# Peptides against a protein of PDB entry 4N78, part 122

Target 1, 186 residues: chain A of PDB entry 4N78
Amino acid sequence: HFQVICRLLGYQGIAVVMEELLKVVKSLLQGTILQYVKTLMEVMPKICRLPRHEYGSPGILEFFHHQLKDIVEYAELKTVCFQNLREVGNAILFCLLIEQSLSLEEVCDLLHAAPFQNILPRVHVKEGERLDAKMKRLESKYAPLHLVPLIERLGTPQQIAIAREGDLLTKERLCCGLSMFEVILT
Target 2, 155 residues: chain B of PDB entry 4N78
Amino acid sequence: MAELQMLLEEEIPGGRRALFDSYTNLERVADYCENNYIQSADKQRALEETKAYTTQSLASVAYLINTLANNVLQMLDIQASQLRRMESSINHISQTVDIHKEKVARREIGILTTNKNTSRTHKIIAPANLERPVRYIRKPIDYTILDDIGHGVKW

## One batch from the design tools (peptide; made by RFdiffusion4, then SolubleMPNN)

Design b2_p16_7_s1 (from b2_p16_7, 6 letters changed)
Fold by OpenDDE base, seed 3:
Structure b2_p16_7_s1 (fold): chain B 186 residues (1-186), chain C 155 residues (1-155), chain A 16 residues (1-16)
Amino acid sequence: as target 1 above (186 residues)
Amino acid sequence: as target 2 above (155 residues)
Amino acid sequence: SAYERPGEELPMFTPP
């Protein structure tokens, strides 16, 4: 599903979606969640000492339950605050999954473009074969597919310019060194 | 442009008119040959004349058709060439627009990105052989680094 | 080809 979304939206669409999600997350964090956190801090017991071990596990649990009773019984915390936290979590996960899916799509594009951009695959050398000879054979095999040199030889100046720009855009991808998810976490 | 205009406005219409006129002329020739054959005392001579006129008429019509056909073909070739040029221009514009859109999109998404902390790849100290024009061997972006990211096909 | 010869204008046979 996320792969389809990435394909459909492209870079621009993904950017728009992520920006909107960031706005939503910011709004939730600075608004409702912050208010609830402040309220919780106010009702939090100022002094919560560890009960004596003599009370045993049940007694200790009851002690903490009593100390946190007002928090646990705060119905709005469960219904509103936790829901907002879930929404924030979902937004973060969504961004992560989009980035991962986008990276996969970009890698696929790079792999498909490689033969046309003079990028040779790693060659497994069988025993007894010279790596250099095999590489030369591969280079010769794919040489006719090199798009930019081909267009430079046969194309108009305008076509050459477009081919070069296209080649550059094809080579430059986010997955090569950029992360969106890190920005979301900050 | 001038050649196409001549073909469209003068040569082809002229050829069509000529062909139409030829039809009328052929009818006249046929009538003449028929009457001449009926009225002539020397039927053999009249027949030979008819053959001659028939041959001439057929040759003339064939010439007119051939000329017209060639002019039409030439017109079509010129038009096809013009269309190809227009197509090329449209494609160029389309590609330019697409590239521009892509650049805009990349700028937008780029604002939402930060550089990955790439571990200090050991400076492959390329031996300082200074003098050879450092063919800026664009280090092929080793995309294999991404092989471990996601459920990519482990080759 | 015999077809490339300038078509002799068929004399407008004016009917006699």
Scores: peptide ipSAE 0.030, ipTM 0.641, DockQ to the pose 0.005
Fold by OpenDDE base, seed 5:
Structure b2_p16_7_s1 (fold): chain B 186 residues (1-186), chain C 155 residues (1-155), chain A 16 residues (1-16)
Amino acid sequence: as target 1 above (186 residues)
Amino acid sequence: as target 2 above (155 residues)
Amino acid sequence: SAYERPGEELPMFTPP
């Protein structure tokens, strides 16, 4: 599903969606969630001493439960605040999954473009085969597919420019060194 | 453009007219040959003349047809070439636009990206103005209730 | 080809 979304939206669509999600997340964090957090901080017991060990684990738990009873029973926290947190979580997950899917698509594109860009795969050399010979054969095999040199030889100046730009755009992908998810987390 | 126009407006129509005129001329030649043969005392000579005119007429028609056909073919070739040029131009524009769109899109998404090697700078974003005050009613906690919770030795 | 020779015109015959 996410792959389809990535393909459908493209970079622009993904950017728009991500931006909007970031806005939503920001709004939730700086708005409702922050308010609840502030409120909770205000109602938090100022002095909460550790009960004596003699109360045992159940007693200690009950003690803290009692101290936090009002917070735990705060209905809006459960219904509204937690829901907002879920929304934030979902947004983050969505962004993560989109980025992952996009990365996969980009890698696929890079792989498909590689023969046309003089990017040769690592060749597995069987025992007894010379790596150099195999690489040379591979190079010779794919040499006619080198798009930019081919166009530079046969194409118009405009075609050459387009080919170069296309080549550059093909090589420059987010997966090569950029992360959107890190930005989302900041 | 001038060549195509000449072909369309002058050469091809002219060739068609010439071919039409040749039809009328052929009829005249035929009539002549028939009459000449009937009237001639030397039938053999008349026949040879008819043969000569027939050959000439056929050659002329063949020439006219060939010329017309070549002009039509030339016209079509020019038109095809023009279409190819137009297609090339359109494709170039389309590709340019696509590249531009892609660059714009990449800039947009690029704003949302950071280098994987960049240090996490935690920007503390100041909270925006809180629109809705969350109502929390704090009830006083009676801690004496906790006195009965636990195995504490009443000293 | 004899058929490609420029200037081949049908004889204009004017009946006597």
Scores: peptide ipSAE 0.032, ipTM 0.651, DockQ to the pose 0.005
Fold by OpenDDE base, seed 4:
Structure b2_p16_7_s1 (fold): chain B 186 residues (1-186), chain C 155 residues (1-155), chain A 16 residues (1-16)
Amino acid sequence: as target 1 above (186 residues)
Amino acid sequence: as target 2 above (155 residues)
Amino acid sequence: SAYERPGEELPMFTPP
């Protein structure tokens, strides 16, 4: 589903969606969530000492339940705050999944374009074959597929310009060094 | 353009008119041949004359049709060439527009991106200055990312 | 080739 969304939206559509999601997340974080966090900080017990180990796990749990009783009983926390946190979480997950899907699409595009862009795969040299000979053979095999040099030789100036720009756009992808998710986390 | 115009305005209409006139002339020749055959005392001579006129008339019509057909074909070829040139021009414009749109889209999404910290150790240092639009810094394309996907292609 | 030759305008048979 996310792959289809990426294909349908393209870079521009993804950018718009991500920008809007960031606005929503920011609004939730700076608004309702912040208010609840402030309220929670006010009701948080000032002194929460670790109970002695002698009380065991159940006793420790009861102790913390008692200390946090006001927080646990805060009905609005369960309904509104947790819902907003879910929304933020879903937005973050959505962004992550979109980025991952986009990266996959970009990688696929790069792989498909590689033979036409003089990008040779790392040749697994079987034992006994000269790496240089295989590389030369591969270069020779794919040389006719190099689109930009071919168009530079046979094409009009306009075609050459378009080919170069297209080649550049094909090579330059987000997956090669850019992350949207890091921006979302900040 | 001048050749196409001549074909459309002069040669093809002229050829059509000539063909029509030829039809009218053929009818006159036929009438003449019929009357001449009826009135002539020498029926064999009249028949030979009729045969000669018929052959000449058919040859002339065939020539006119061939000339007209060739002119029409030439016209169509010129028009087809013009359409191909127009299509090429439109395609170039379309590609240019698409490239431009893509560049704009890349800039827009680029604003929402940051460079992947390659160093394991670097804590996602929230860029302190959130306010500076992260300029799309073109990083060299690291194709090593393709190495993990290529495991399926047994070369 | 055979069709090229009779460029001769059908003599307008002016009937006498």
Scores: peptide ipSAE 0.029, ipTM 0.640, DockQ to the pose 0.005; fails the geometry check
Fold by OpenDDE base, seed 2:
Structure b2_p16_7_s1 (fold): chain B 186 residues (1-186), chain C 155 residues (1-155), chain A 16 residues (1-16)
Amino acid sequence: as target 1 above (186 residues)
Amino acid sequence: as target 2 above (155 residues)
Amino acid sequence: SAYERPGEELPMFTPP
């Protein structure tokens, strides 16, 4: 599903969605969640000492339940605050999944374009074969597919310009060095 | 443009008219040859004249058809060339627009990105001093400390 | 191209 969304939205659509999600997350964090956190800080017991281990696990649980009773019974916390936190979480997950899906799509595009851009895969050299000889054979095999040099030789000046720009755009992808998710986390 | 216009407006219509006129002329030639053969006392001469007119008529028609066909082919070639030029222009514009759109989109999404900290995994320079694996001496948990807390059934 | 001979205009058979 996320792959389809990435394909449908493209870079521009993804950017718009991400911007809007960031706005929503910011609004939730700075608004409702912040208010609840402040309220929770006010109702938090000022002194919560660790109960003695002698009370056992049930006694310790009961102690903490009693100390946090006001927080646990805060109905708005359960309904509104947790829902907002879920929304934030979902937004973050959505952004992560979109970025991952986009990265996969970009990698696929790069792989498909590689033969046309003189990007050769690392060749597994079997024992006894010279890496250099194999690489030269691969270079010669894919040389006719080198698009930019081909267009530079046979194309019009306009076609050459377009080919160069297209080549640049094909090579420069987000997955090569950029992360959207890191921006979201900051 | 001038050549195409001449072909469309003058040469091809003119060729079609010429063929039509040729058809009418062929009928007249046929009638003449028939009458001449019937009326002539010298049937052999009349036959030779008919052969000559037939050959001339066929050659003329063949010429007219060939000329018209060549003009039509030339017209089609010019039109095909024009279409190819238009296609090339449209493709160029389309590609330019697509590149522009892509650049705009990339700028927009780029604002939402940061450089991946290629934390070059600093080669964990294995500290030269292999810290001797601190043998976790598992001190046996003395469970006897728990013997006094449980209502153990004194067997 | 053998057919390039200017097609002699079919003699306009002027009807006699």
Scores: peptide ipSAE 0.030, ipTM 0.653, DockQ to the pose 0.005

Design b2_p16_7_s2 (from b2_p16_7, 5 letters changed)
Fold by OpenDDE base, seed 3:
Structure b2_p16_7_s2 (fold): chain B 186 residues (1-186), chain C 155 residues (1-155), chain A 16 residues (1-16)
Amino acid sequence: as target 1 above (186 residues)
Amino acid sequence: as target 2 above (155 residues)
Amino acid sequence: DAYLRPGEELPMFTPP
């Protein structure tokens, strides 16, 4: 599903969605969640000592339940605060998954474009074969597919300019060195 | 441009007019041949003249048709070439616009990105024992595990 | 002579 979303939205659509999600997250964090956190801090017991081990596990649990009774009974915490935290969590997960999916799409695009851009994979050399000779053969094999040189030879100046720009745009991808998710965590 | 204009405005209309005139002329020739045959004392000579005029008339019409056809074909070729040039121009504009849109999109998404911290690869001191490359079994991240987390739409 | 040679201008026959 995320792959389809990435394909459908493209860079621009993803950017818009991410920006809106960030706004929502910011609003939730600075608004409702912050208010609940402040309230929780006020109702938090000032002194919570560890009960004696002699009370056993049930007694210890009851002790903490009693100390946190006001928090546990705060209905709005469960309904509103936890919901907002879920929304934030969902937004973060969405951003992560969309970035991962986008990276996969970008890698696929790079791989598909590679033969046309004089990017050759390293070939495994069997024992006894010279790597250089194989690479030269591959280069020769794919040389006719090099788009930019081909257009430079046969195309108009306008076509050449477009081809060069297209080539650059094809090579430049987010997956090569950029992360969106890191921005969300900051 | 001048050639196409000449074809459209002068040559083709002129050829059509000439062909139409030839139609009326053929009728005149036929009438002439008929009258000449009737009035001539030498029927054989009149017949030969009729044959000659018929051949000449047909040749003339054939020439007119051929000339007109060639002019029309030439006109179509020029127009086709113009259309191809126009198509090329439109394609160039379209590509330029697409590239521009892509650049804008990339700038927009770029604002939301930061450089991947290339953690200084601590020189992983290759442990002396080359542990057999653990076949990285790409465990497919089962994202279904997250289906129950949050208000995610259970698809 | 019966075949129209390309480029041969045959004048339209006008009867006398």
Scores: peptide ipSAE 0.047, ipTM 0.694, DockQ to the pose 0.005; fails the geometry check
Fold by OpenDDE base, seed 5:
Structure b2_p16_7_s2 (fold): chain B 186 residues (1-186), chain C 155 residues (1-155), chain A 16 residues (1-16)
Amino acid sequence: as target 1 above (186 residues)
Amino acid sequence: as target 2 above (155 residues)
Amino acid sequence: DAYLRPGEELPMFTPP
């Protein structure tokens, strides 16, 4: 699903969605959640000492339940605050999954473009074969597919410019060193 | 452009008019031949003259048709070439626009990105200082990351 | 030569 979304939205659509999500998250955190946290802090018992271990686990639980009764009974905490936290969590997860999916798409694009950009994979050399010889063969095999040199040779100046720009755009991908998720976490 | 204009405005219309005029002339020739044959005491001579005029007329019409046809073909070739050039121009513009759109989109999404921290440190230390976007250093794309995704032909 | 040269108009047969 996320892959389809990434394909559908593209970079621009993803950017828009993420920006809006960030706004939503910010609004939730600075607004509703903050207010609830402040309220909770006010209702928090000023003195909450650890009960004696002699009361056992049930007694300790009851003690804390009693101390936190006002918080537990705060109906809006479950209905509103926790829901908002879920929304924030979902937004974060969404962003993560989108980034992952986008990275996969970008990687696929890079792989597909590689033969046309003179990017050759390292060939696994069996014992006894010279890596250099295999690489040379590969280079020779794919040399006619190098798009930019081909266009530079046969194309108009305008086509050359477009080809170079296209090549650059193809090589420069987010997955190469950029993370959106880290920005979301900040 | 000048050649196409001459073909469209002068040569082809002129050729069409010539053909039309030839039709009228052919009718006159036919009438003449008929009358000449009827009035002539030497029917054989009249017949030979008619044959000659018929041959000449047919040849003339054939020539006019051929000339007109060639001019039309030439016109079409020029127009086809112009259309191809226009198509190329449109494609160029389209590609330029697409590249521009892509650049804009990338800038937009780029604002939402930061450099991947290679540091294994689990501590989500909120960097206090908004580190200035470190200049994008083109690191060589390590394609080894792709080894697991592609049907790498293990040679 | 039965073929009219380019630009030669079919002689309008003016009946004598």
Scores: peptide ipSAE 0.034, ipTM 0.696, DockQ to the pose 0.005
Fold by OpenDDE base, seed 4:
Structure b2_p16_7_s2 (fold): chain B 186 residues (1-186), chain C 155 residues (1-155), chain A 16 residues (1-16)
Amino acid sequence: as target 1 above (186 residues)
Amino acid sequence: as target 2 above (155 residues)
Amino acid sequence: DAYLRPGEELPMFTPP
């Protein structure tokens, strides 16, 4: 589903959606969540000492339940605050999944374009074969597929310009060094 | 343009008129041949004359049809060439617009991106200072990132 | 076989 969304929206659509999601997340964090956090901080026990280990795990749990009883019984925390946190979480996950899906699409595009852009895979040299000879053979094999040089030789100035720009756009992808998710976490 | 205009305005209409006139002339020739055959004392001569006139008339019509057909074909070829040129021009414009739109889109999404810090330190150090929108610095594309995702064609 | 050669203008016969 996310792959389809990425294909449908493109870079511009993804940018718009991500920007709006960031606004929503910011609004939730700075608004309702912040208010609940402040309220929780006010009702939180000022002094919560660790009970003695002699009470065992059940006793310790009961102690904390008692200390946090007011927080646990806070109905609005369960209904509103947790819902808002869920929404924020979903938004973050959505952004992550979109970025991952976009990266996959970009990688696929790069892989498909590679033979036409003089991007040769690192040839695994089996023992005994000269790397240089294999690379030269590979270069020679794919040389006729190099689109930009071909168009530069045969095309009009306008076609050459378009080909160069297209080549550049094909090579420059977000997955090569940019992350949206890091911005979202920020 | 001048050639196409001549074909459309002069040669093809002229050819059509000539063909119409030839039809009328064929009728006149037929009438003449019929009357000449009836009135002539030498029927053999009249028949030979009729044959000659018929052959000439049919040849003339065939020529007119051929000329008109060639002119129409030439007109169509010129028009087809013009359409191809227009299509090419439109395609170039369309591609230019698409490239521009793509560049704009990439700038927009680029604003929402930051450079992947290769530094292993997992500490999401919230940059204290709202780093100024990092100008999209075109970093050279490191394609080594693709090495792990592709089902490496085991060459 | 009066093959009309390309380009030969055959004048239209006008009866006498």
Scores: peptide ipSAE 0.049, ipTM 0.686, DockQ to the pose 0.005; fails the geometry check
Fold by OpenDDE base, seed 2:
Structure b2_p16_7_s2 (fold): chain B 186 residues (1-186), chain C 155 residues (1-155), chain A 16 residues (1-16)
Amino acid sequence: as target 1 above (186 residues)
Amino acid sequence: as target 2 above (155 residues)
Amino acid sequence: DAYLRPGEELPMFTPP
């Protein structure tokens, strides 16, 4: 599903969705969640000492239940605050999954473009074969597919310009050095 | 443009008219040959004259058809070339627009990105002194301390 | 020589 969404929205659509999600998250954090946190801090016991181990696990649980009674009984916390936190969590997860899906799509595009851009994979060399000789053979095999040099030789000046720009855009992808999710986390 | 216009407006219509006129002329030639053969005392001469006129007429029609066909082919070639030029122009514009849109989209999404900290995984230099795993010695919970607190039914 | 030169109109048989 996320792959389909990435393909449908493209870079622009993803940017718009991410911006809106960030706004929503910011609004939730600075608004409702902040207010609940402030309220919780006010009702939090000022002094919560660890009960003696002699009370046993049930006694300790009852002690903490009593100390946190006001928090546990705060109905709005369960219904509104936790829902907002869930929404924030879902938004973060959504952003993560979108970025991952986009990265996969970009990697796929890079892999498909690689033969046309003189990007050759590292070839596994069997014992006794020279890596350099194998790489040269591979280069010669894919040389006719090198798009920019081909267009530079056969194309019009306009076609050459477009090919160079297209080549640059194909090489420069977000997955190569940029992260959206890191921006969301700060 | 001038050549295409000349073909469309003058040469091809003119060729079609010439071909139609040729058809009318062929009918006249046929009538003449028939009458000449019937009226002539020398049937052999009349036959040879008919053969000559028939050959000339057929050659003329063939020439007119060939000329018209060549003009039509030339017209089609010019039109095909124009269409190819238009296609090239459209493709160029389309590609330019797509590149522009892509650049705009990339700028927009780029604002939402930061450089991946290539945190070179600092080789976790295994601290030379492998701190001996503090053997978690589970002290057995002595439950005998609880024996005196329960109202156990003394059987 | 048997092919009408370009522009040689088929002699319109003007009936004698």
Scores: peptide ipSAE 0.035, ipTM 0.700, DockQ to the pose 0.004

